# Designs tried in a protein design run: peptides against a protein of PDB entry 2KNC. Part 18

Target 1, 74 residues: chain A of PDB entry 2KNC
Amino acid sequence: KGPDILVVLLSVMGAILLIGLAALLIWKLLITIHDRKEFAKFEEERARAKWDTANNPLYKEATSTFTNITYRGT

## One batch from the design tools (peptide; aimed at target 1 K28)

Design b2_p19_5_s2 (made by RFdiffusion4, then SolubleMPNN; from b2_p19_5, 15 letters changed)
Fold by OpenDDE base, seed 2:
Structure b2_p19_5_s2 (fold): chain B 74 residues (1-74), chain A 19 residues (1-19)
Amino acid sequence: as target 1 above (74 residues)
Amino acid sequence: EELKKLLEEFEKLLEELLA
């Protein structure tokens, strides 16, 4: 029995669709992993920059807490 | 390598379907 031409055509079409879908899923996965890695690096660099600023002995906190010595809490 | 294996499996399925 020669190959059922309809079965061959449907199988090839199905394979092309599956390959296309797989390629889109892989592409989306790679982008998502890339973006998460880049964001994690950015947050790490930002955390380091904040820590370096906090340890700078020249950093005067803009918030001078004036303890009003006259405020005896009752 | 995985893409080549996938291609070879696809070729085998086509040969089996065309035989």
Scores: peptide ipSAE 0.040, ipTM 0.636, DockQ to the pose 0.029
OpenDDE base, seeds 1, 3, 4, 5: peptide ipSAE 0.036, 0.037, 0.035, 0.034; ipTM 0.624, 0.627, 0.619, 0.617

Design b2_p19_5_s3 (made by RFdiffusion4, then SolubleMPNN; from b2_p19_5, 15 letters changed)
Fold by OpenDDE base, seed 2:
Structure b2_p19_5_s3 (fold): chain B 74 residues (1-74), chain A 19 residues (1-19)
Amino acid sequence: as target 1 above (74 residues)
Amino acid sequence: KELEELLKRLEELLLALLS
């Protein structure tokens, strides 16, 4: 008895679909991991930049505190 | 490697179906 051609065809079709779906899932997973790693690197670089700014002896804050001598809370 | 393993499993299934 030879193989059932319908069984073979359906099995091949199913396998192709599963492989394709698996490839898409793997691709999506890789992109997600890549994006998260890239974002993490970006946040790390941003944190370093903030640290460097904070330790810059030439840094002058734009915020100035003024004492209102005329204000009395009573 | 995962794709290769899937292809190997496909080949095994095909051989089983053809036998």
Scores: peptide ipSAE 0.079, ipTM 0.709, DockQ to the pose 0.032
OpenDDE base, seeds 1, 3, 4, 5: peptide ipSAE 0.061, 0.065, 0.062, 0.053; ipTM 0.670, 0.682, 0.671, 0.658

Design b2_p19_5_s4 (made by RFdiffusion4, then SolubleMPNN; from b2_p19_5, 16 letters changed)
Fold by OpenDDE base, seed 4:
Structure b2_p19_5_s4 (fold): chain B 74 residues (1-74), chain A 19 residues (1-19)
Amino acid sequence: as target 1 above (74 residues)
Amino acid sequence: KELEELKKKLEEELLKLLA
């Protein structure tokens, strides 16, 4: 059986398209995994920065407690 | 193992198209 030229051409085109699609899916998956790992690092750094900011003597907490010197607790 | 079997099947189908 001689190869049907049309079948061969369509099979090659289909294979190229499938390889291209697979490569794009793998690439997108790798980027997504990378971005999730980077986001996790940013959340860890942000958590660490929150703790470090709490230890920064220049950090003014949004809540200031004013002691009323005139408050005689009865 | 499964990937190698898939490659074999693909090669067999390509060979059938060329036969």
Scores: peptide ipSAE 0.039, ipTM 0.596, DockQ to the pose 0.025
OpenDDE base, seeds 1, 2, 3, 5: peptide ipSAE 0.033, 0.036, 0.031, 0.032; ipTM 0.572, 0.588, 0.566, 0.561

Design b2_p19_6 (made by RFdiffusion4; failed a check: too like the target's own chain)
Pose (drawn by RFdiffusion4):
Structure b2_p19_6 (pose): chain A 74 residues (1-74), chain P 19 residues (1-19)
Amino acid sequence: as target 1 above (74 residues)
Amino acid sequence: VLLSVMGAILLIGLAALLI
């Protein structure tokens, strides 16, 4: 009672808050990183789907175009 | 007191780092 045990305790409480803040950052990535995959795979598909569709009208045709050397006409 | 002041600086730093 004589002393105060407040100041010493104030420092001890800081460690709890700090120990959590340190773990908070680690676990923040654990929840966030779980998305980085899809978030990446997301933008990844949008990137290739363009370069893989903004210039590929051959498939719509069938499965070939040139290299069809044969009896000509018109 | 000094230890509590140092703890406050660390808390403020870690809170800022988190953000």

Design b2_p19_6_s1 (made by RFdiffusion4, then SolubleMPNN; from b2_p19_6, 10 letters changed)
Fold by OpenDDE base, seed 4:
Formats: structure tokens, C-alpha cells, sequence
Structure b2_p19_6_s1 (fold): chain B 74 residues (1-74), chain A 19 residues (1-19)
């Protein structure tokens, strides 16, 4: 008995849906890996930028201690 | 569940194509 045309059509439709779902899962996986790598890089750059803030000539500490040279503590 | 059902339909279709 030749292949049932209805079963062949349903199997082809099912295969297309599975390929489409697999492509979406691969795409989501690639994005998730990319985003995690970019986020890790961003947090590393942010951490480095905090360490470089100690050497950044544009960073002025919000607290300045002025020693009053005329203050002889009694 | 849905994925397994689709895989079963694909497998049945492949078996029928080979028959």
C-alpha cells in the first residue's frame, strides 16, 4: 500500500513546526549566551572603572579635609 | 508533551513513507 497522503502531509507539517521551534530555541540560546557575556563584560568594565576612579584625575572626592593652618587647638 | 506528539507524528509519517 503506498504511503498515506494524509499521514505524509501531517508529518511534513509536523517537521516544519519542529524545525521552526528548534530554530527559535537556538536563537534564544544564542541571545541568552550573548547577553550573559555582554553583561559579564559590562560588570567587569564597571568594576575596573571603580578601581580606575582612584586614579581618575577628574574624580574629586566629595569629602575635602581642610586643615586650618591658623587653628592651634587649645 | 506537544513536542513528543509532533515527533511521534513525524516518526509515523517516516515509517509510512518507507512502507
Amino acid sequence: as target 1 above (74 residues)
Amino acid sequence: LLLVLLLQILLLGLLELLR
Scores: peptide ipSAE 0.041, ipTM 0.631, DockQ to the pose 0.071
OpenDDE base, seeds 1, 2, 3, 5: peptide ipSAE 0.030, 0.029, 0.038, 0.030; ipTM 0.589, 0.584, 0.616, 0.588

Design b2_p19_6_s2 (made by RFdiffusion4, then SolubleMPNN; from b2_p19_6, 8 letters changed; failed a check: too like the target's own chain)
Amino acid sequence: LLLLLLGLILLLGLLALLL

Design b2_p19_6_s3 (made by RFdiffusion4, then SolubleMPNN; from b2_p19_6, 9 letters changed; failed a check: too like the target's own chain)
Amino acid sequence: LLLVLLGLLLLLGLLALLE

Design b2_p19_6_s4 (made by RFdiffusion4, then SolubleMPNN; from b2_p19_6, 10 letters changed)
Fold by OpenDDE base, seed 1:
Structure b2_p19_6_s4 (fold): chain B 74 residues (1-74), chain A 19 residues (1-19)
Amino acid sequence: as target 1 above (74 residues)
Amino acid sequence: LLLLLLGLLLLLGLLELLE
């Protein structure tokens, strides 16, 4: 039974569309994995920078609490 | 994965239709 030309054309079009859609899904998956890894690294670096800012050896708190040893509350 | 499997099945069906 010779190939039905319409069935061949529809099958080829369907195959091309599925390959194209599969390529887009693979591309989206790769980007999503990349972006999640880069974002996790960025949040780790930001967390580290926050800790380094808290331990800035040049930062002196404007407020120092001194216990006055001579203060007997009268 | 399912779309790749379906694309492969369509390619196999196309080959069988060309016989």
Scores: peptide ipSAE 0.047, ipTM 0.688, DockQ to the pose 0.073
OpenDDE base, seeds 2, 3, 4, 5: peptide ipSAE 0.046, 0.041, 0.041, 0.038; ipTM 0.681, 0.665, 0.674, 0.666

Design b2_p19_7 (made by RFdiffusion4)
Pose (drawn by RFdiffusion4):
Structure b2_p19_7 (pose): chain A 74 residues (1-74), chain P 19 residues (1-19)
Amino acid sequence: as target 1 above (74 residues)
Amino acid sequence: VVSVVLTVLAVVLVVALVV
């Protein structure tokens, strides 16, 4: 009663808030990192799919083009 | 959205701590 226990308690409350803030950061990555994979695999496909489609009109044809040395004509 | 919510929560905790 005499004292105040408020000031000492104020410091103790800070530790709870701080202990959570520290854990908050760790867990924040745990939920965010779960995406980094897809987020990466996402942009990863968009990168290859271009370089793997902005210059590959051979497949549409069949499965080859040159190296077809044989009886010529026209 | 979750990242924003957690950032807002962190700011609120920091402000609460300073106060």

Design b2_p19_7_s1 (made by RFdiffusion4, then SolubleMPNN; from b2_p19_7, 15 letters changed)
Fold by OpenDDE base, seed 2:
Structure b2_p19_7_s1 (fold): chain B 74 residues (1-74), chain A 19 residues (1-19)
Amino acid sequence: as target 1 above (74 residues)
Amino acid sequence: EELELLDRLLLLLLELLKA
């Protein structure tokens, strides 16, 4: 039985579709891994910026404790 | 899961080419 030319054509078409799907899956996987790494880096940088702000000796807490000197408790 | 599906599809393609 010679190779059924229809089976060969359908197999080639199927292979092209599978390669296309595989390329999309690889692309999605690479983006997802990249985005997770970038997000983790962003959260680390945000955490570092928060700690650096908290340790900044120039950070006067905006909580001005106004001692109301006019509150003479009777 | 996605890799296992791809492997199954690849095996199916090889079986079709062998037949």
Scores: peptide ipSAE 0.058, ipTM 0.685, DockQ to the pose 0.084
OpenDDE base, seeds 1, 3, 4, 5: peptide ipSAE 0.047, 0.050, 0.058, 0.042; ipTM 0.649, 0.664, 0.680, 0.646

Design b2_p19_7_s2 (made by RFdiffusion4, then SolubleMPNN; from b2_p19_7, 16 letters changed)
Fold by OpenDDE base, seed 4:
Structure b2_p19_7_s2 (fold): chain B 74 residues (1-74), chain A 19 residues (1-19)
Amino acid sequence: as target 1 above (74 residues)
Amino acid sequence: ALELELLLKLLALLELLEL
């Protein structure tokens, strides 16, 4: 039997939908992998910046401690 | 493995289409 035209049309439509869904899943996967790598890099750079702070003689702490000589602790 | 699975799916689609 020759192919049923309706079966051909429905199969082509189904294939297009599946290809579209697969492309979206691949795209989402690529973004998710990219974002995780970028986040890991960011946290590593932040960790390095904290370590470099300990070794950088030019680093000045954002917080300063002042000893009030007039403060009598109760 | 992926190419073989794709070929099998294409063959199954051709069979379903009665081509």
Scores: peptide ipSAE 0.042, ipTM 0.637, DockQ to the pose 0.069
OpenDDE base, seeds 1, 2, 3, 5: peptide ipSAE 0.037, 0.039, 0.038, 0.035; ipTM 0.622, 0.627, 0.620, 0.614

Design b2_p19_7_s3 (made by RFdiffusion4, then SolubleMPNN; from b2_p19_7, 15 letters changed)
Fold by OpenDDE base, seed 3:
Structure b2_p19_7_s3 (fold): chain B 74 residues (1-74), chain A 19 residues (1-19)
Amino acid sequence: as target 1 above (74 residues)
Amino acid sequence: ELEKILDELLLALLKLLLD
């Protein structure tokens, strides 16, 4: 059976469209995985930075409370 | 490996279309 020119043309067009769609899906998947990994890393670094600040032995609270022993409250 | 799979799929497609 000689190749049907219409079948060949439609199959080539279909293959190109499927390859293009597959490439877009792979690209979207790779970006989604990358973004999730980067976001997870960013949140971990932010959590460490907050923890390190809270436990820094050089951290002094900006507010100090002094009790004035001479204050006679009415 | 992926290239070999693609080549086999292309060859199978060509055989199917040109048979």
Scores: peptide ipSAE 0.043, ipTM 0.618, DockQ to the pose 0.067
OpenDDE base, seeds 1, 2, 4, 5: peptide ipSAE 0.041, 0.041, 0.043, 0.038; ipTM 0.607, 0.607, 0.612, 0.592

Design b2_p19_7_s4 (made by RFdiffusion4, then SolubleMPNN; from b2_p19_7, 15 letters changed)
Fold by OpenDDE base, seed 2:
Structure b2_p19_7_s4 (fold): chain B 74 residues (1-74), chain A 19 residues (1-19)
Amino acid sequence: as target 1 above (74 residues)
Amino acid sequence: EELERLLLLELLLLELLLA
């Protein structure tokens, strides 16, 4: 008794669908892992590039303390 | 590589089912 042609056709169709689904799942998994690693790297680089706001040579404090030399409190 | 191995395994299972 040769394999039932219907069983063969359904198995081939099922295999093609499973391969396609597996490929999509693997692809999505790889992208998700890659994106998470790249995002973590980006946040680390951003945290390192967080200019010490204290050491930014372009940061002029908006508060200029003028020493009022004439304020001798009586 | 792993996807190709899975594809080859699936192909081998299909050949075994067709034999």
Scores: peptide ipSAE 0.056, ipTM 0.659, DockQ to the pose 0.080
OpenDDE base, seeds 1, 3, 4, 5: peptide ipSAE 0.037, 0.048, 0.046, 0.033; ipTM 0.599, 0.647, 0.630, 0.595

Design b2_p19_8 (made by RFdiffusion4)
Pose (drawn by RFdiffusion4):
Order: structure tokens, then sequence, then C-alpha cells
Structure b2_p19_8 (pose): chain A 74 residues (1-74), chain P 19 residues (1-19)
């Protein structure tokens, strides 16, 4: 009663808040990193799908074009 | 006492900033 145990307690409460803040950061990555994969694999597909479609009209045709040396005509 | 209150306020602000 005499003392005040408030000041000493104020410091102890800071450790709880701080211990959580430290763990908060770690866990924050654990929930966020779970996305970085898809978030990456997301932009990854949109990158290759272009370079893999902005210049590949051969497939639409069939499965080949040149290297068809044979009896010519027209 | 004042220093401890300031530290707590800074910690609360830091927790809110992380969220």
Amino acid sequence: as target 1 above (74 residues)
Amino acid sequence: HVVALVVLVVLIVAVVAVL
C-alpha cells in the first residue's frame, strides 16, 4: 500500500505488450507468406502466358509449319 | 512514471502500426 507498485507494474505490462509485438511480427509473416506463393505463382503465370501467347500462333494452326519440304506447286 | 507511460504509448502505437 505504502509504495505504489504502479511504476514497477507499468514496466512489467510493457514486456507483455512488447512480447506480443515481437511475436506479432513473426506470426504476421506466417499468415502473409502463405500468400506470397500464390501471389507469386499468380504473377508468374501472367508473365509466361503472354510471352507464351503473344507470339505463338502456330498451335492454332495444328502442330507445325515450315520443315514441310515436299512436292511444291503454287 | 512519466517515462513508463510514454513507453507504453509508443508500444501501443507500434502495435497499431503493425496491424

Design b2_p19_8_s1 (made by RFdiffusion4, then SolubleMPNN; from b2_p19_8, 14 letters changed)
Fold by OpenDDE base, seed 4:
Structure b2_p19_8_s1 (fold): chain B 74 residues (1-74), chain A 19 residues (1-19)
Amino acid sequence: as target 1 above (74 residues)
Amino acid sequence: LLLQLLLLELLLLLLAEVL
């Protein structure tokens, strides 16, 4: 049977569409993995910065509690 | 590369069925 030129054309078009879709899925997957790794790194750096603030001997708390030694609670 | 090879293989299989 001679090659059905319509089947060949539709198959080539379908293959191009599938390549395009696969490329978009791979691209989206790579971005999603990148963004999750970057977000995890930022949350880890933020957590470390909080721990470093708690352990940094140069950190002075913004709130100072003064005990008034003359205050006799009634 | 691997996806391109797989798509080429599928295209060759389809061509073999149509011919």
Scores: peptide ipSAE 0.048, ipTM 0.650, DockQ to the pose 0.042
OpenDDE base, seeds 1, 2, 3, 5: peptide ipSAE 0.040, 0.037, 0.041, 0.038; ipTM 0.623, 0.612, 0.624, 0.621

Design b2_p19_8_s2 (made by RFdiffusion4, then SolubleMPNN; from b2_p19_8, 15 letters changed)
Fold by OpenDDE base, seed 4:
Parts: sequence; C-alpha cells; structure tokens
Structure b2_p19_8_s2 (fold): chain B 74 residues (1-74), chain A 19 residues (1-19)
Amino acid sequence: as target 1 above (74 residues)
Amino acid sequence: LLLELLLLQLLLQLLAELL
C-alpha cells in the first residue's frame, strides 16, 4: 500500500502549523516574562526612589507645617 | 540553531516513518 499522499501532505501541513503555533507561544511567553521582569524592576526602582527620597537629607517635603507659637487655641 | 536542527531532524524522521 503506497503511502497515502493525502496523509503525507496533511501530516506535513499539520507539523508546520504546530511548529508555527509553538514558536508563537514561545515568543509570547518570552515577551510576557520580559515585560513582567521589566515591570517588577520599574516598581522596585520606583519604591527605591521613594525610600531614597524619604532618606535623602536634601529632600524637602513640599508641605511645610508652621506651628504658630502665638496661636493659643481658644 | 540547535533546536531548529532537532525539529528538522524530527520532521525528517516523521516523513521517513510515513513513507
């Protein structure tokens, strides 16, 4: 029984489609992992910048509270 | 490269089993 030329063609087409789909899934996975790592790094850098700002002796709070020593709350 | 060669080899094996 010669190989069913149709089975050969369908198997090759199926293999190409599966390889293409696998490549797209791997690509999407790599991007998703990259983006999550970059976002985590960005949030860490933002958190560090906030902590460094809080501990930076050159940082002046935008809000200055002046206690009026003459204000006796009546 | 190595993965592509492995995939090509697997495809050639599948073709050889089908022929």
Scores: peptide ipSAE 0.036, ipTM 0.644, DockQ to the pose 0.045
OpenDDE base, seeds 1, 2, 3, 5: peptide ipSAE 0.035, 0.033, 0.035, 0.036; ipTM 0.630, 0.619, 0.624, 0.641

Design b2_p19_8_s3 (made by RFdiffusion4, then SolubleMPNN; from b2_p19_8, 13 letters changed; failed a check: too like the target's own chain)
Amino acid sequence: LLLQLLLLALLLAALAALL

Design b2_p19_8_s4 (made by RFdiffusion4, then SolubleMPNN; from b2_p19_8, 14 letters changed)
Fold by OpenDDE base, seed 3:
Structure b2_p19_8_s4 (fold): chain B 74 residues (1-74), chain A 19 residues (1-19)
Amino acid sequence: as target 1 above (74 residues)
Amino acid sequence: LLLQLLLLALLLRLLEEVL
């Protein structure tokens, strides 16, 4: 039975398409996992930055109340 | 990787059956 050149061509084309599809699925999966990890890290850093801004030990309230001991209220 | 190697091995077997 001579090589069915059509079966060879269709099998090679089918294999290339399947490899291409598998590569795209792997690529999409890797990106999706990467983006989820990066987004989770970004939200954690943003949460920490909000807590650190709200409790910044360098934030001295701009209002200092000084009680003047010499003020005799009439 | 293993699935790609299996698909490649299957393609080589189909090629051996058609040659």
Scores: peptide ipSAE 0.034, ipTM 0.630, DockQ to the pose 0.040
OpenDDE base, seeds 1, 2, 4, 5: peptide ipSAE 0.032, 0.033, 0.033, 0.030; ipTM 0.614, 0.623, 0.606, 0.618

## One batch from the design tools (peptide; aimed at target 1 V12)

Design b2_p20_1 (made by RFdiffusion4)
Pose (drawn by RFdiffusion4):
Structure b2_p20_1 (pose): chain A 74 residues (1-74), chain P 20 residues (1-20)
Amino acid sequence: as target 1 above (74 residues)
Amino acid sequence: VVVVVLVVLAVVVTVVSAVL
C-alpha cells in the first residue's frame, strides 16, 4: 500500500504489449505470406498470358504454318 | 518467464520499500 506498485507495474505491462507487438509482426507475415504465393502466381499468369497470346495466332489456325514445302501452285 | 521475473521483482521492490 505504502509504495505504489504502479510504476513497476507500468513497466511490466509494457512487456506484455511489447511481447505481443513482436509476435504480431511474425504472425502478420504468416497470414500475409500465405497470399504472396497466389498474389505472385496471379501476376505471373497475367505476364506470361500476354507474351503468350499477344503474338501467337498460329494455334488458332491449327498447329503449323511454314515448313509445309510441297506441290505449289498459286 | 520474463513477465514472472518482473512480477517477482515488483513484489521484492514493494516489500523492500514497505520495510524502509

Design b2_p20_1_s1 (made by RFdiffusion4, then SolubleMPNN; from b2_p20_1, 16 letters changed)
Fold by OpenDDE base, seed 2:
Structure b2_p20_1_s1 (fold): chain B 74 residues (1-74), chain A 20 residues (1-20)
Amino acid sequence: as target 1 above (74 residues)
Amino acid sequence: LLILLLLLLALLQLLEQLEL
């Protein structure tokens, strides 16, 4: 008995819909992975820039704590 | 993974309907 033409049509339509949904999910997954990798790099660069700014000798608080070795607090 | 499995099952079902 040849394949039921209605079953073949419905299976082809279902396959096309599943391929379309799979493509959209792969696309969304690729974007989400890309954005997470870019954000992780940005946060790493920002953390490095904050470290370099904290080591900027221009922000050396003028409070050089000279431990005066002669000041035995009575 | 689940989507790939569903796609594979849909392709197998399509092949089964074409061979019948």
Scores: peptide ipSAE 0.040, ipTM 0.644, DockQ to the pose 0.195
OpenDDE base, seeds 1, 3, 4, 5: peptide ipSAE 0.039, 0.038, 0.037, 0.039; ipTM 0.640, 0.629, 0.624, 0.641

Design b2_p20_1_s2 (made by RFdiffusion4, then SolubleMPNN; from b2_p20_1, 20 letters changed)
Fold by OpenDDE base, seed 4:
Structure b2_p20_1_s2 (fold): chain B 74 residues (1-74), chain A 20 residues (1-20)
Amino acid sequence: as target 1 above (74 residues)
Amino acid sequence: LLILEQLLRLLELLLEELQR
């Protein structure tokens, strides 16, 4: 019996839809993994920038504690 | 893996239907 052209057509359409859906899922997964890695890198760079700011000899705290040597608390 | 197995199974079903 010749191949049922409807079965062949529906199976090819189903395969194309599954490949398309798989490609979209892989693409979304790759983007999500990329974005998480980039976000983790950004948070690490932000953490390093805070450490570099804390160790930056040019960073003067806006609050200079001057010990007034003339203050004898009476 | 699962998608590849489903594609292989669809190819097998197509070959069986082409051989009928």
Scores: peptide ipSAE 0.046, ipTM 0.639, DockQ to the pose 0.249
OpenDDE base, seeds 1, 2, 3, 5: peptide ipSAE 0.042, 0.038, 0.042, 0.039; ipTM 0.633, 0.622, 0.630, 0.624

Design b2_p20_1_s3 (made by RFdiffusion4, then SolubleMPNN; from b2_p20_1, 17 letters changed)
Fold by OpenDDE base, seed 2:
Structure b2_p20_1_s3 (fold): chain B 74 residues (1-74), chain A 20 residues (1-20)
Amino acid sequence: as target 1 above (74 residues)
Amino acid sequence: LLILLLLLLLLLQTLLELLR
């Protein structure tokens, strides 16, 4: 029995649709993984920058606590 | 993704069987 031309046609159309959908899913997955890696790197750099700004030797706290050595608190 | 790959493989297998 030769191939049913209708079944072959529907199978080829279905293959094209599945390949197209697979390509879109792979594309979306690659973007999502890329964006998550870039965001994770950005948050790590932001965390490091916050630690570096906290240790800025030019930052004088507005409150200098001087231990008054003459204050004998009883 | 895996389900789609399995469906593609099944479709390819059915196509190859119909061509045989």
Scores: peptide ipSAE 0.038, ipTM 0.609, DockQ to the pose 0.147
OpenDDE base, seeds 1, 3, 4, 5: peptide ipSAE 0.037, 0.035, 0.034, 0.036; ipTM 0.601, 0.595, 0.588, 0.598

Design b2_p20_1_s4 (made by RFdiffusion4, then SolubleMPNN; from b2_p20_1, 16 letters changed)
Fold by OpenDDE base, seed 1:
Parts: C-alpha cells; structure tokens; sequence
Structure b2_p20_1_s4 (fold): chain B 74 residues (1-74), chain A 20 residues (1-20)
C-alpha cells in the first residue's frame, strides 16, 4: 500500500512547524542571554557612575557640622 | 548552513516516507 499521502503531508507540516518553533526558541534564548549580559553591564556602569558622583568635587554636603566651642555642658 | 542542513534532513525524511 503506497504511503498514505496524508501521513507524508502531516509529517512534512509537523517537521516545518517543529523547525520553526525550534528556531524561535533558539532566537529567544540568544536574545534573553544577550539582554541579561547587557543589563548586567548597564547596572555595573550605573554603579560606577554613582561612585563617581560621591567623588564629585562640586558636591558640597548639605550638612555642615559646627562645633560650638562656647558650649560648656553643665 | 544550519537551515540548509535542516532542509536536507527534511528532504531525506520525505524520501524515506515515500519509500515506505
């Protein structure tokens, strides 16, 4: 009995769908790995920029501590 | 390359299914 034309058609359709789905999964996985690496780099650069802001010579602390030399605590 | 290998695999599968 010759191959059921339906079995051949369904197998070809199934194979195309599986290849397409596998390609989409691989693509999504690669993007997700890339984006996580880029995000980690961005957070590292942001952390460095925050450290540089702490060393900004133009930053005057809003709080000046004045020691009152005339305070005699009784 | 990978797509071509997948197409060749698909072709071989169709030939095997036609030989049954």
Amino acid sequence: as target 1 above (74 residues)
Amino acid sequence: LLILELLELLLKLTEELLAL
Scores: peptide ipSAE 0.061, ipTM 0.697, DockQ to the pose 0.205
OpenDDE base, seeds 2, 3, 4, 5: peptide ipSAE 0.059, 0.056, 0.056, 0.054; ipTM 0.702, 0.694, 0.697, 0.693

Design b2_p20_2 (made by RFdiffusion4)
Amino acid sequence: AAAAAAAAAAAAAAAAAAAA
Pose (drawn by RFdiffusion4):
Structure b2_p20_2 (pose): chain A 74 residues (1-74), chain P 20 residues (backbone only)
Amino acid sequence: as target 1 above (74 residues)
Amino acid sequence: not in this file (backbone only, 20 residues)
């Protein structure tokens, strides 16, 4: 009772808050990184799907176009 | 003095539990 044990305790409480803040960051990535995959695979599909559809009207046709050398006419 | 030492030991045990 003579002393105060408040000042020394104030420092000890800081370590709890700090030990959590350090672990908070680590676990923050663990929950966030689980998305980076989909978040990446998301924008990844939107990137290819364009380059893979903004210039590929052959499939709609059937499965070929040129290289059809044969009896001509018109 | 004995009460202050017991409080300090309990605080140290709580800090050690938090670190685990």

Design b2_p20_2_s1 (made by RFdiffusion4, then SolubleMPNN; from b2_p20_2, 19 letters changed)
Fold by OpenDDE base, seed 2:
Structure b2_p20_2_s1 (fold): chain B 74 residues (1-74), chain A 20 residues (1-20)
Amino acid sequence: as target 1 above (74 residues)
Amino acid sequence: LEEVLRLLQELLELLKLALE
């Protein structure tokens, strides 16, 4: 008694769909993990660049605090 | 991954059984 050809065809179609869905899920997961790692690396490099700028003795703050000598705060 | 490999194996077994 060979397997029912219809059962075999439906099982093959179902397996292809499940493999395709699994591949898409794995692909999306890998991209999401990759993007998060790349973003984390970018934020780390940006943090390091801010530390290097803050420790540079030649860095003049672009914000000149003008002390208004006319403001007698009581 | 293991589930995909298992499904592929089950598919190969069904194809083998259908070819006999």
Scores: peptide ipSAE 0.082, ipTM 0.717, DockQ to the pose 0.053
OpenDDE base, seeds 1, 3, 4, 5: peptide ipSAE 0.072, 0.076, 0.072, 0.071; ipTM 0.702, 0.711, 0.709, 0.700

Design b2_p20_2_s2 (made by RFdiffusion4, then SolubleMPNN; from b2_p20_2, 19 letters changed)
Fold by OpenDDE base, seed 3:
Structure b2_p20_2_s2 (fold): chain B 74 residues (1-74), chain A 20 residues (1-20)
Amino acid sequence: as target 1 above (74 residues)
Amino acid sequence: EEEVLKLLQELLELLKLALE
């Protein structure tokens, strides 16, 4: 009996679908890992920028305290 | 990628052999 052409076709289709699904899962996994690493790096850089601001002697706080000399506390 | 391409080529070759 020659290979049942239907069995071969279904096996090849199944293999292509499995490879395609595996490729999509790997792709999604790689992106998810990449994005998490990039986000972790971004949060580290943001944390570092806050530390650099705290340690930078040239940084002036944006808030100026003005004493209102006209404020007579009643 | 090359290994996946090789597997796809092997599947295409098996498909060709089954269609002959």
Scores: peptide ipSAE 0.062, ipTM 0.695, DockQ to the pose 0.123
OpenDDE base, seeds 1, 2, 4, 5: peptide ipSAE 0.061, 0.061, 0.051, 0.057; ipTM 0.691, 0.688, 0.685, 0.683

Design b2_p20_2_s3 (made by RFdiffusion4, then SolubleMPNN; from b2_p20_2, 17 letters changed)
Fold by OpenDDE base, seed 1:
Structure b2_p20_2_s3 (fold): chain B 74 residues (1-74), chain A 20 residues (1-20)
Amino acid sequence: as target 1 above (74 residues)
Amino acid sequence: DEEVLKLLKEALDALLLALL
C-alpha cells in the first residue's frame, strides 16, 4: 500500500518541528547551565577581590566612624 | 552546521523508509 501522500507530508512536517523544538530546548538548557557556571565563577572572583581589598594596607575606608565624645545620653 | 543538516537528512530518510 503506497504511503498516503498526506500522511508522509504531515509526518515529515511533524518530524522537522519536533527536531527543531528539541534542538532549541537542548540549546537553551546548555546556555542555562553555562550561565550558572559562569555566574558562580564571577561571584567567587568578586568574593576574592573583596578579601584582597580588605588586606590591602593602602586601602583607606571611605566610611570613618566618629564617636561623639560629647554625647551624654539624656 | 553541516552535521545538523546531515542528521536532519538521515532522520528524514529513515522516516521515509519507515512509511514505504
Scores: peptide ipSAE 0.069, ipTM 0.704, DockQ to the pose 0.051
OpenDDE base, seeds 2, 3, 4, 5: peptide ipSAE 0.060, 0.064, 0.058, 0.039; ipTM 0.696, 0.698, 0.690, 0.615

Design b2_p20_2_s4 (made by RFdiffusion4, then SolubleMPNN; from b2_p20_2, 18 letters changed)
Fold by OpenDDE base, seed 4:
Structure b2_p20_2_s4 (fold): chain B 74 residues (1-74), chain A 20 residues (1-20)
Amino acid sequence: as target 1 above (74 residues)
Amino acid sequence: EKEVEELLKLLLEALKLALE
């Protein structure tokens, strides 16, 4: 029996739709993995920048202790 | 996920039936 033209057409259309869907899923998966890796790098860089700021000798704490020389304690 | 696999199986079965 020759292939039913309708079955062949529907199978080809279904295959194209599945390939398109698979391509979109792979694309979304790759982007998601990329974004997770980039986010992990940004969190590492942010953690490193926080540590570097804490160790920066130019970073002055907002709190300064001053001894009042004019304070004569009893 | 299971629905996509089921659709793929149905498509492969239809393609096999068309090639018989």
Scores: peptide ipSAE 0.068, ipTM 0.706, DockQ to the pose 0.064
OpenDDE base, seeds 1, 2, 3, 5: peptide ipSAE 0.052, 0.061, 0.057, 0.055; ipTM 0.679, 0.687, 0.680, 0.674

